# Peptides against a protein of PDB entry 2V3S, part 38

Target 1, 95 residues: chain A of PDB entry 2V3S
Amino acid sequence: PISLVLRLRNSKKELNDIRFEFTPGRDTAEGVSQELISAGLVDGRDLVIVAANLQKIVEEPQSNRSVTFKLASGVEGSDIPDDGKLIGFAQLSIS

## One batch from the design tools (peptide; aimed at target 1 D27)

Design b2_p29_2_s4 (made by RFdiffusion4, then SolubleMPNN; from b2_p29_2, 14 letters changed)
Fold by OpenDDE base, seed 5:
Structure b2_p29_2_s4 (fold): chain B 95 residues (1-95), chain A 29 residues (1-29)
Amino acid sequence: as target 1 above (95 residues)
Amino acid sequence: SPRAEARKEKMLADVKKQLGGEEPKAANP
């Protein structure tokens, strides 16, 4: 399995690392993304973008060691999006 | 599925540990 870390800010704007494994052939990017949402760890509006980037990293984990992407939920926030600070952005990386 | 539930439980437990026991809450639930 592929060991992944999803880093993103919680409701208190604190960075949390969500660690999980992904097994190609048993798991799907869409399915695992839905698990993250159902667990209350990811905003439901971010299903599409999380699934897309999860798919990207798991299809070539050796070349895609880290991906940072803009959250749909972050667009409506008062804070200016910043990929370096992960404000309105999340990061997926290979553990 | 059982696999999905196991994964979610592990993720929640890990994040809860980072938060010192607090329940995880997404930025925009």
Scores: peptide ipSAE 0.683, ipTM 0.937, DockQ to the pose 0.771
OpenDDE base, seeds 1, 2, 3, 4: peptide ipSAE 0.679, 0.682, 0.680, 0.666; ipTM 0.934, 0.936, 0.935, 0.930

Design b2_p29_3 (made by RFdiffusion4)
Pose (drawn by RFdiffusion4):
Structure b2_p29_3 (pose): chain A 95 residues (1-95), chain P 29 residues (1-29)
Amino acid sequence: as target 1 above (95 residues)
Amino acid sequence: SAADVRRAYLTAVGEALAAGRPASSVPFP
């Protein structure tokens, strides 16, 4: 199992670290991304990009310690995207 | 299963965030 953190801003624009485990051979990137969305933790528009970056970090958790990516939900949403401030971006990392 | 535990935890975190509390307010299993 891999101990992972999804870091992103909530609806109040507050930064949060979401902790979760991923078990290779049992879980899939798509499945866990759907879980994040059904839990209301990730916007549904972000399924593809979150799944792609989850797959990246879980295939080589030794190489990819952190991945930062754009949110499809944050492309035009009132605040300009800013990767430094994790606005319109999110980050997956190994715990 | 581990996936069921994760689903329950992630729901609880989502609810805590909707209630104005931080994600860290929910104990990690």

Design b2_p29_3_s1 (made by RFdiffusion4, then SolubleMPNN; from b2_p29_3 with A3R Y9H T11K E15A L17I R21K)
Fold by OpenDDE base, seed 1:
Structure b2_p29_3_s1 (fold): chain B 95 residues (1-95), chain A 29 residues (1-29)
Amino acid sequence: as target 1 above (95 residues)
Amino acid sequence: SARDVRRAHLKAVGAAIAAGKPASSVPFP
């Protein structure tokens, strides 16, 4: 399995590292993304972007060690999106 | 199954964060 970390801010703007595993051939990017949403860790509006980037990292984990992406839920937020601070952005990385 | 374990873990992490605790406070399975 691939050991991953999803780094993103909660509703209090606190950064959290969420650890999970992904097994190619058994898991799907969309399926695991839905689990993250069901757990309240990811906003439902971000299904598409999370799934796309999860797919990217798991298909070539050695080449894509880290991916940072803009959240749909962050666009209309109170804070200006910033990829460096992960404001309105999230990051997936290989653990 | 691995999927069930992951789902349960993620749920626990989500609950911890909602309660004001860091994700790291939940042990990884």
Scores: peptide ipSAE 0.814, ipTM 0.967, DockQ to the pose 0.924
OpenDDE base, seeds 2, 3, 4, 5: peptide ipSAE 0.814, 0.813, 0.814, 0.813; ipTM 0.967, 0.967, 0.967, 0.967

Design b2_p29_3_s2 (made by RFdiffusion4, then SolubleMPNN; from b2_p29_3 with A3R T11K E15D L17I R21K F28W)
Fold by OpenDDE base, seed 2:
Structure b2_p29_3_s2 (fold): chain B 95 residues (1-95), chain A 29 residues (1-29)
Amino acid sequence: as target 1 above (95 residues)
Amino acid sequence: SARDVRRAYLKAVGDAIAAGKPASSVPWP
């Protein structure tokens, strides 16, 4: 399995590292993304972008060690999006 | 199953964060 970490800010704007494993051929990017949403860890509006980037990283985990992407849920917030600070952005990385 | 373990862990992490605790407060399975 591929060991991954989703780094994402909570409602108090604190970063959390969410660990999970992904097994190619058994898991799907959309399925695992839906699990993250069901757990309350990802906003439902971000299903598409999370699934797309999860797919990207699991396709070639040796070369794609980290991907940072803009959240749909972060666009309407009061804070200005910032990929370096992960404000309105999330990061997937290989553990 | 591996999926069940993952889902249970993620739920626990989500509950912890909702309660104001860090994700790291949940033991890794």
Scores: peptide ipSAE 0.803, ipTM 0.964, DockQ to the pose 0.911
OpenDDE base, seeds 1, 3, 4, 5: peptide ipSAE 0.802, 0.802, 0.803, 0.803; ipTM 0.964, 0.964, 0.964, 0.964

Design b2_p29_3_s3 (made by RFdiffusion4, then SolubleMPNN; from b2_p29_3, 8 letters changed)
Fold by OpenDDE base, seed 5:
Structure b2_p29_3_s3 (fold): chain B 95 residues (1-95), chain A 29 residues (1-29)
Amino acid sequence: as target 1 above (95 residues)
Amino acid sequence: SAREVRREYLKKVGEAIAAGKPASSVPYP
C-alpha cells in the first residue's frame, strides 16, 4: 500500500495532517475521496479536485512525492488563496 | 479489512478536529 498524508486547514484555519493508505487495485481515488468527505475532513465540493490529485499521486508515487492543488471550497473564502500557506489549497504527499 | 480500518480512523480524526483537537491526537492504526 501507498502511505499518504493530506495536509489542509480546518474551519478554524488550522493545519492538520491526515494519514491514510491507498492500495492500488483495491481502492479508487474517488472512493477514498468520498471517505474523506464522509469523515468531514474534505468539503464535498472538493471531490473532483481531490480525487484527480489523489489519482495523480498514486499513479506515479515515486515521481509525484507531493502535489498541491486549489480547492473549490476555498475560492469563495475571505482569504486570498495561497499555495505556499495552503490557504484555499491542500497538499497530498507520500509519507 | 484495510478499508474498514481506514474509514474508522478517518471518522475518529474528523470527530477530533470537530471537537477542536488536532488530527495527531488520534492514534494511527
Scores: peptide ipSAE 0.807, ipTM 0.966, DockQ to the pose 0.919
OpenDDE base, seeds 1, 2, 3, 4: peptide ipSAE 0.807, 0.807, 0.806, 0.807; ipTM 0.966, 0.966, 0.966, 0.966

Design b2_p29_3_s4 (made by RFdiffusion4, then SolubleMPNN; from b2_p29_3 with A3R T11K E15D L17I R21K)
Fold by OpenDDE base, seed 1:
Structure b2_p29_3_s4 (fold): chain B 95 residues (1-95), chain A 29 residues (1-29)
Amino acid sequence: as target 1 above (95 residues)
Amino acid sequence: SARDVRRAYLKAVGDAIAAGKPASSVPFP
């Protein structure tokens, strides 16, 4: 299995590293993304972007060690999105 | 199953974060 970390801010704007494994051929990017949403870790509006980037990293984990992407849920709000600070952005990386 | 373990862990992490605890407070399986 591929060991991954999803880094993103919670509602209090604190960064959290969420670990999970992905088994190619058994898991799907959309399925695991839905698990993250069901757990309250990812906003439902971010299903598409999380699944797309999860798919990207698991397809080529050797080349894509880390991917940072803009959250749909982060466009709105008081804070200006910032990929460096992961404000309105999340990051998937190989553990 | 691996899926069940993952789901349970993720839920626990989500609950911890909602309670004001860091994700790291939940031991990884």
Scores: peptide ipSAE 0.815, ipTM 0.967, DockQ to the pose 0.924
OpenDDE base, seeds 2, 3, 4, 5: peptide ipSAE 0.815, 0.814, 0.815, 0.815; ipTM 0.967, 0.967, 0.967, 0.967

Design b2_p29_4 (made by RFdiffusion4)
Pose (drawn by RFdiffusion4):
Formats: sequence, C-alpha cells, structure tokens
Structure b2_p29_4 (pose): chain A 95 residues (1-95), chain P 29 residues (1-29)
Amino acid sequence: as target 1 above (95 residues)
Amino acid sequence: PHQKHFEGNGQEITVTGASGERTFTVDAA
C-alpha cells in the first residue's frame, strides 16, 4: 500500500491535506478518484485530471514523490489559477 | 457534483467504493 496525500483548498479556500491509502492490485486510479468525488472532497469536473495524476504517482511512487496539477473546476472560477498557492490546482504526494 | 466544505481538524470522511469502504482523514495544511 501507498500512503498518499491530496492537498487542495476546500470551499472556504482553506488549504487541507487529505490522507488516504492506495493499494496497487486492489484499487484503481479511476475508482479512488470517484471515491474522492462521492465523498465531496473533489469536484466532479476534476475526475479525469485527478485520475490521471493519481495513476502517475501510484505507478512509480519511487520516482513521483509529488505531482501538482490543474483543476478543471478552477479554470475560470472567480480566482485566477495559481499553482504556487494551490488555487485552481491540487497536489498529490507520497506521505 | 461540486466539492463540499469540510474541516481540517482531523475530520474523517468514509465512503463506499468498488473496493469497499474507504476513509479519508482531513488535516489543515
């Protein structure tokens, strides 16, 4: 199993670290991304990009210690996207 | 669906997926 953190801002624009495990061979990037969406932790518009970056970090957790990516939900949403401040972006990382 | 508000005070959110139940722990960054 891989200990992972999804870092992103909540609806109040507060930064949060979401801790979860991913078990290769049992879990899938798409399945776990859907779990994040059903839990209300990730916007439904972000399924594809989150799944893609989850797959990237889980296939080579030795190489990819951190991946930062755009949120489809944050493309035009009142605040300009800013990867440094994780506005319209999120980050997956190994714990 | 849209992202919902959640607390960064150690809140735990459990959901059911294809692989069973999963718990996400939310901490302030």

Design b2_p29_4_s1 (made by RFdiffusion4, then SolubleMPNN; from b2_p29_4, 15 letters changed)
Fold by OpenDDE base, seed 4:
Structure b2_p29_4_s1 (fold): chain B 95 residues (1-95), chain A 29 residues (1-29)
Amino acid sequence: as target 1 above (95 residues)
Amino acid sequence: SMQQEFSGKGEVITVEGPTGPRSFTVLKA
């Protein structure tokens, strides 16, 4: 299995690392993304973008060690998106 | 369903997915 870390801010705007595993051939990017949403860790509006980037990183984990992407939930937020501070952005990385 | 557990290091959240239970460990960064 691939060990992953999803770094993003919670509802209190606190930065957290979410660690989980992904097994190619058994897990799907969309399925795991839905589980993240079910766990209350990802906003439902971010299903598409999280799944797309999760797919990207698990396709070639050797070359895609980290990906940072803009959240759909961050667009309508009060804070200005900032990839450096992960405001309105999240980051997936290989552990 | 979802199960929530707390450890000394972080919070563990387990959900039941199509492939079985999956655990997420949440750590303060």
Scores: peptide ipSAE 0.695, ipTM 0.937, DockQ to the pose 0.413
OpenDDE base, seeds 1, 2, 3, 5: peptide ipSAE 0.695, 0.694, 0.694, 0.695; ipTM 0.937, 0.937, 0.936, 0.937

Design b2_p29_4_s2 (made by RFdiffusion4, then SolubleMPNN; from b2_p29_4, 15 letters changed; failed a check: too like the target's own chain)
Amino acid sequence: MKQQAFSGKGEVITVEGPQGPRSFTVLKA

Design b2_p29_4_s3 (made by RFdiffusion4, then SolubleMPNN; from b2_p29_4, 15 letters changed)
Fold by OpenDDE base, seed 3:
Structure b2_p29_4_s3 (fold): chain B 95 residues (1-95), chain A 29 residues (1-29)
Amino acid sequence: as target 1 above (95 residues)
Amino acid sequence: MEQQEFSGDGEVITVEGPTGPRSFTVLKA
């Protein structure tokens, strides 16, 4: 399995690393993204963008060691999005 | 945003998915 880390700010705006595994051929990017939402770790509005980037990183983990992407939920927030501070952005990386 | 409120440096959250239970380990970054 592929060991992944999703770096994302929680509802208190605290930055956390969410560690989980992905098994190609068994897991799907869409499915795992839904599980993240079910766990209350990802906003439901971010399903599409999380799934897209999860798919990207797991299809070529040797080439895509890290991907940073803009969250749909972040656009609606009061804080200005900032990829450097991961405000309105999240980061997926290979552990 | 609808996100879980948690305290501490880390915790394990397990959910039931299409392939069975999946665990997420949340750590303070």
Scores: peptide ipSAE 0.697, ipTM 0.936, DockQ to the pose 0.767
OpenDDE base, seeds 1, 2, 4, 5: peptide ipSAE 0.697, 0.697, 0.697, 0.696; ipTM 0.936, 0.936, 0.936, 0.936

Design b2_p29_4_s4 (made by RFdiffusion4, then SolubleMPNN; from b2_p29_4, 16 letters changed)
Fold by OpenDDE base, seed 4:
Structure b2_p29_4_s4 (fold): chain B 95 residues (1-95), chain A 29 residues (1-29)
Amino acid sequence: as target 1 above (95 residues)
Amino acid sequence: MEQQEVSGKGEVVTVEGPTGPRSFTVLAA
């Protein structure tokens, strides 16, 4: 399996690393993204963008070691999005 | 559906998915 880390801020704006595994051929990017939402770890509005970037990183994990992307949940938030501080952004990386 | 307010204390969150249970470990970054 591929060991992944999803770095993003929780509802308290605390930056956390969420570690999980992805098994190609068994798991799907859409399915695991839905599980992240079911776990309460990802906002439901971010399903599409998380799934898209999860798919990207698991397709070529050797070349796509890290991807940072804008969250839909952060666009209309009160805080100004900032990819450097991961405000309104999240990061997926290979562990 | 509610969002979990999880602090990064090494907590393990497990959900039941279509391929079986999946665990997520939450750690402070």
Scores: peptide ipSAE 0.691, ipTM 0.932, DockQ to the pose 0.824
OpenDDE base, seeds 1, 2, 3, 5: peptide ipSAE 0.690, 0.690, 0.691, 0.691; ipTM 0.932, 0.932, 0.932, 0.932

Design b2_p29_5 (made by RFdiffusion4)
Pose (drawn by RFdiffusion4):
Structure b2_p29_5 (pose): chain A 95 residues (1-95), chain P 29 residues (1-29)
Amino acid sequence: as target 1 above (95 residues)
Amino acid sequence: ASEEELAEKLKLFEEIRKETTEKQEEEEA
């Protein structure tokens, strides 16, 4: 199992670290991304990009300690995207 | 209030994780 953290801003624009485990051979990037969405933790528009970056970090958790990516939900949403601030972006990392 | 809402979403996420695992074990059985 891999201990992972998804770091993104909530609806109040507050930064949060979401902790979860991923078990290779049992879980899939798509399945876990759907779980994040069904839990209301990730916008549904972000399924593809979150699944792609989850797959990247779980295939080589030794190489990819952190991945920062754009949110499809944050492309035009009142605040300009800013990867330094994690506005319109999110970050997956190994715990 | 924001922290309470986040705690509820996290609890729901753990429940979904547990239920997915149990369904997978039942299918494999």

Design b2_p29_5_s1 (made by RFdiffusion4, then SolubleMPNN; from b2_p29_5, 12 letters changed)
Fold by OpenDDE base, seed 1:
Structure b2_p29_5_s1 (fold): chain B 95 residues (1-95), chain A 29 residues (1-29)
Amino acid sequence: as target 1 above (95 residues)
Amino acid sequence: SSEEELREKLERLEELRRERRRRQEEAEA
């Protein structure tokens, strides 16, 4: 399995590292993303973008060690998005 | 606390993944 870390800010704007595994051929990007949402770790509005980037990294884990992407929930928030500070952005990386 | 809240969410994630795996095994059997 591929060991991954999703880093993003919670409702208190604190950075959290969410560690999980992905097994190609058994797991799907959308399925895992839905679980993250159901657990309250990801905003439901971010299903599409999280799934897309998860798919990207698991397809080429050797080449894509880390991907940072803009969250849909962040665009609608009061804070101005900032990829460097992961405000309105999330980062997915290989553990 | 923030730490406790994160722990609870991570525990829920593990439960969801376990449940999905069981459903997949049942469907494939």
Scores: peptide ipSAE 0.667, ipTM 0.906, DockQ to the pose 0.919
OpenDDE base, seeds 2, 3, 4, 5: peptide ipSAE 0.666, 0.666, 0.665, 0.667; ipTM 0.906, 0.906, 0.905, 0.906

Design b2_p29_5_s2 (made by RFdiffusion4, then SolubleMPNN; from b2_p29_5, 17 letters changed)
Fold by OpenDDE base, seed 1:
Structure b2_p29_5_s2 (fold): chain B 95 residues (1-95), chain A 29 residues (1-29)
Amino acid sequence: as target 1 above (95 residues)
Amino acid sequence: SSQEELERKLELLRKLREQRRAEQEAAEA
């Protein structure tokens, strides 16, 4: 399995690392993303973007060690999106 | 605390993953 870390800010704007495994052929990007949302770790509006980037990293984990992407939930926020500070952005990386 | 809240969410995630895997294995048996 692939060991991943999803780094993003919670509702209190605190940066957290979420660790989980992904097994190709058993897990799907869509399914895992839904579980993250159900657990309250990801905003429901970010299903599409999280799933897309999760798919991207698991397709070529040797080449894509880290991906940073803009969240749909962050667009309407009061803070200006910033990929460096992970404001309105999240990051997936290989553990 | 914020840490306790995160731990609760992570535990829920673990349970969801285990539940899905168990259901998937049962369906494929």
Scores: peptide ipSAE 0.677, ipTM 0.907, DockQ to the pose 0.932
OpenDDE base, seeds 2, 3, 4, 5: peptide ipSAE 0.676, 0.676, 0.677, 0.677; ipTM 0.907, 0.907, 0.907, 0.907

Design b2_p29_5_s3 (made by RFdiffusion4, then SolubleMPNN; from b2_p29_5, 16 letters changed)
Fold by OpenDDE base, seed 2:
Structure b2_p29_5_s3 (fold): chain B 95 residues (1-95), chain A 29 residues (1-29)
Amino acid sequence: as target 1 above (95 residues)
Amino acid sequence: SSAEELKKKLEKLKELREKRREEQERLEA
């Protein structure tokens, strides 16, 4: 299995590392993303972007060691999006 | 606390993963 870390800020703007595994052939990007949302770790508005980037990193984990992407939920926030500070952005990486 | 909330969410994630995997295994058996 592929060991992944999802780094993003919670509703209190605190940065958290969420560690989970992905098994190609058994898990799907859509399914795992839905689980993250159902657990309250990801905003439901971010399903599409999280699934797309999860798919990207698991299809080529050796070349895609880290991907940073803009969250749909971050656009409507008061804070200006910043990929360096992961404000309105999340990061997936291979652990 | 924030740490406790995160812990609960992570446990929920594990539960969801196991539930899905169990159902998938039943369908494939």
Scores: peptide ipSAE 0.659, ipTM 0.903, DockQ to the pose 0.897
OpenDDE base, seeds 1, 3, 4, 5: peptide ipSAE 0.658, 0.659, 0.658, 0.659; ipTM 0.903, 0.903, 0.902, 0.903

Design b2_p29_5_s4 (made by RFdiffusion4, then SolubleMPNN; from b2_p29_5, 15 letters changed)
Fold by OpenDDE base, seed 2:
Structure b2_p29_5_s4 (fold): chain B 95 residues (1-95), chain A 29 residues (1-29)
Amino acid sequence: as target 1 above (95 residues)
Amino acid sequence: SSEEELKEKLEKLKELQEERRKRQEELEE
């Protein structure tokens, strides 16, 4: 399986590293993304963007070692989005 | 605490994934 790390801020704006595995051919990007949401680790509004970027990184993990993407949930927040500080952004990386 | 909350969420994630894996294995048999 592919070992991944999802780095994003929780509702308290604390940066967390969420480690999980993805097995190509068994897991789907959308399925795993839904599990992240169900566990309360990802906002439901971010299903599409998380799934899309998860798919991107797992299809070519050797080339896509890290992907940073804008969260839909971050747009409605009071904080100005910042990819460097992962404000309104999340990052998926190969562990 | 934030640490405890994260731990709980991570445990929930593992449970969800294990349940899915189990269902998939049953379908493949």
Scores: peptide ipSAE 0.649, ipTM 0.896, DockQ to the pose 0.931
OpenDDE base, seeds 1, 3, 4, 5: peptide ipSAE 0.649, 0.649, 0.647, 0.649; ipTM 0.896, 0.896, 0.895, 0.896

Design b2_p29_6 (made by RFdiffusion4)
Pose (drawn by RFdiffusion4):
Structure b2_p29_6 (pose): chain A 95 residues (1-95), chain P 29 residues (1-29)
Amino acid sequence: as target 1 above (95 residues)
Amino acid sequence: SLAADTAAMREGAAAEKARTGRDFVVEPA
């Protein structure tokens, strides 16, 4: 199992670290991304990008310690995207 | 839909754990 953190801002624009485990051979990037959406933790528009970056970090958790990516939900949403401030971006990392 | 704040995120995470058995532990950064 891999101990993972999804870091992103909530609806109040507060930064949060979401802690979860991923078990290779049992879980899939798509499945876990759907779980994040169903839990209301990730916007549904972000399924593809979150799944892609989850796959990236889980296939080589030794190489990819952190991945930062754009949110499709944040492309035009009132605040300009800013990767430094994790506005319109999120980050997956190994715990 | 998205959770409104950190408490709502925790409620949503607990509801998702009941459906899947997975823990999504929400902590302020």

Design b2_p29_6_s1 (made by RFdiffusion4, then SolubleMPNN; from b2_p29_6, 14 letters changed)
Fold by OpenDDE base, seed 5:
Structure b2_p29_6_s1 (fold): chain B 95 residues (1-95), chain A 29 residues (1-29)
Amino acid sequence: as target 1 above (95 residues)
Amino acid sequence: MLAKDLEEAREGARRQQERTGRRFEVVPA
């Protein structure tokens, strides 16, 4: 399995790491993304973007060690999105 | 429901693991 870390800020603007495994051939990017949402760890509005980037990183985990992407849930927020500070952005990386 | 803090995130992860078996480990970055 592929060991992954999803780094993103909560509503208190605290940065947290969500560690999980992905097994190619058994798991799907959309399925795992839905589980993240069901667990209350990811905003439901971010299903598409999380799934797309999860798919990207698991396709070539050795080449794509980290991907940073803009959250749909962050666009309408009061804070200006910033990929460096992960404001309105999340990051997926290989452990 | 989206967790607002680490405590709720861990609880949500626990409940999800009970439902699907997938483990999500939430830790401060």
Scores: peptide ipSAE 0.832, ipTM 0.972, DockQ to the pose 0.936
OpenDDE base, seeds 1, 2, 3, 4: peptide ipSAE 0.830, 0.832, 0.831, 0.831; ipTM 0.972, 0.972, 0.972, 0.972

Design b2_p29_6_s2 (made by RFdiffusion4, then SolubleMPNN; from b2_p29_6 with S1A M9A E16Q K17Q D23R V25E E27V)
Fold by OpenDDE base, seed 5:
Structure b2_p29_6_s2 (fold): chain B 95 residues (1-95), chain A 29 residues (1-29)
Amino acid sequence: as target 1 above (95 residues)
Amino acid sequence: ALAADTAAAREGAAAQQARTGRRFEVVPA
């Protein structure tokens, strides 16, 4: 399995690391993204962007060690997006 | 096709519920 970390801010703007494993051939990027949403860890509006970036990492984990991406939920928020501070952005990385 | 999608969704949900451990570990960054 691929050990991953999703770093993003929760509803209280606290930065958290979400650690999980992805097993190629058993898991799908969209499926795991749905699980994240079901767990209340990711906003449902971010399904597409999370799944897309998760797919990118799991396709070539040796090359794609980290990806930072803009959240749809962040764009609709009151805070100004900032990738350096992960405001309106999230980061997926290989653990 | 829609019926098949519903069946697949149910199977997927069942598989998720069958997990023995927590899939996600949340820790402060």
Scores: peptide ipSAE 0.609, ipTM 0.903, DockQ to the pose 0.226
OpenDDE base, seeds 1, 2, 3, 4: peptide ipSAE 0.600, 0.600, 0.607, 0.598; ipTM 0.903, 0.903, 0.902, 0.903

Design b2_p29_6_s3 (made by RFdiffusion4, then SolubleMPNN; from b2_p29_6, 11 letters changed)
Fold by OpenDDE base, seed 5:
Structure b2_p29_6_s3 (fold): chain B 95 residues (1-95), chain A 29 residues (1-29)
Amino acid sequence: as target 1 above (95 residues)
Amino acid sequence: SLAKDLEEARKGAAAQQARTGRTFDVVPA
């Protein structure tokens, strides 16, 4: 399995890491993304973007060690999106 | 619903593990 970390800020603007495993051939990017949402860890509006980037990183984990992407839930937030600070952005990385 | 803080996130992760068996380990970055 691939060990992954999803890093993103909560409503208190605190940065947290979500560690989980992904098994190619058994798991799907869409399915695991839905589980993240069901767990209350990811905003439902971010299903598409999380799934797309999860797919990207698990396709070639040796090349895609980290991917940072804009959240749909963050575009209309009070803070200006900033990929460096992960404001309105999340990051997936290989553990 | 979306967790507001680390405590709720960990509770949600635990609940999801009970449902699907998948472990999400939520920790401060």
Scores: peptide ipSAE 0.843, ipTM 0.974, DockQ to the pose 0.936
OpenDDE base, seeds 1, 2, 3, 4: peptide ipSAE 0.841, 0.843, 0.815, 0.841; ipTM 0.974, 0.974, 0.967, 0.974

Design b2_p29_6_s4 (made by RFdiffusion4, then SolubleMPNN; from b2_p29_6, 13 letters changed)
Fold by OpenDDE base, seed 5:
Structure b2_p29_6_s4 (fold): chain B 95 residues (1-95), chain A 29 residues (1-29)
Amino acid sequence: as target 1 above (95 residues)
Amino acid sequence: MLAKDLEEAKKGAAAQQAKTGRTFAVEPA
């Protein structure tokens, strides 16, 4: 299994790490992304972008050690998006 | 519903684990 970390800010703008495993052939990017949403860890509006980037990282985990992506839920926020500070952005990385 | 803080996030993770068996470990970065 692939050990992953999803780093993103919560409603209080606190940065948190969500660690989980992904097993190729058994899990799907879409499925795991939906589980994250069902758990209340990811905004439902971000399903597409999370799934896309999760797919990218699990396809080639040795090459794609980290991917940062813009959240749909962050675009409508009051803060200006900033990938460096993960404002309106999230990051997936190999643990 | 999206968790508003770490406590709710951990609670949601635990609930999801009970359903699918997948562990989501939530920690301050």
Scores: peptide ipSAE 0.835, ipTM 0.973, DockQ to the pose 0.926
OpenDDE base, seeds 1, 2, 3, 4: peptide ipSAE 0.834, 0.834, 0.833, 0.833; ipTM 0.973, 0.973, 0.972, 0.972

Design b2_p29_7 (made by RFdiffusion4)
Pose (drawn by RFdiffusion4):
Structure b2_p29_7 (pose): chain A 95 residues (1-95), chain P 29 residues (1-29)
Amino acid sequence: as target 1 above (95 residues)
Amino acid sequence: TPSEIDFNPTREELREEAAEEEAEEEAEE
């Protein structure tokens, strides 16, 4: 199992670290991304980008310690995207 | 400093709910 953290801003624009485990051979990037969406933790528009970056970090957790990516939900949403401030972006990392 | 949220219990609950829905659909068939 891999101990992972999804860091992103909540609806109040507060930064949060969401901790979860991923078990290779049991879990899939798409499945876990859907779980994040169903839990209301990730916007449904972000399924593809979150799944793609989850797959990237889980296939080589030794190489990819952190991945930062754009949110499809944040492309035009009142605040300009800013990767340094995790606005319109999120980050997956190894715990 | 960012707040911390443990998602693992929530994942278990979602999986249990999905398994119950699938069993209900099979029983209806």

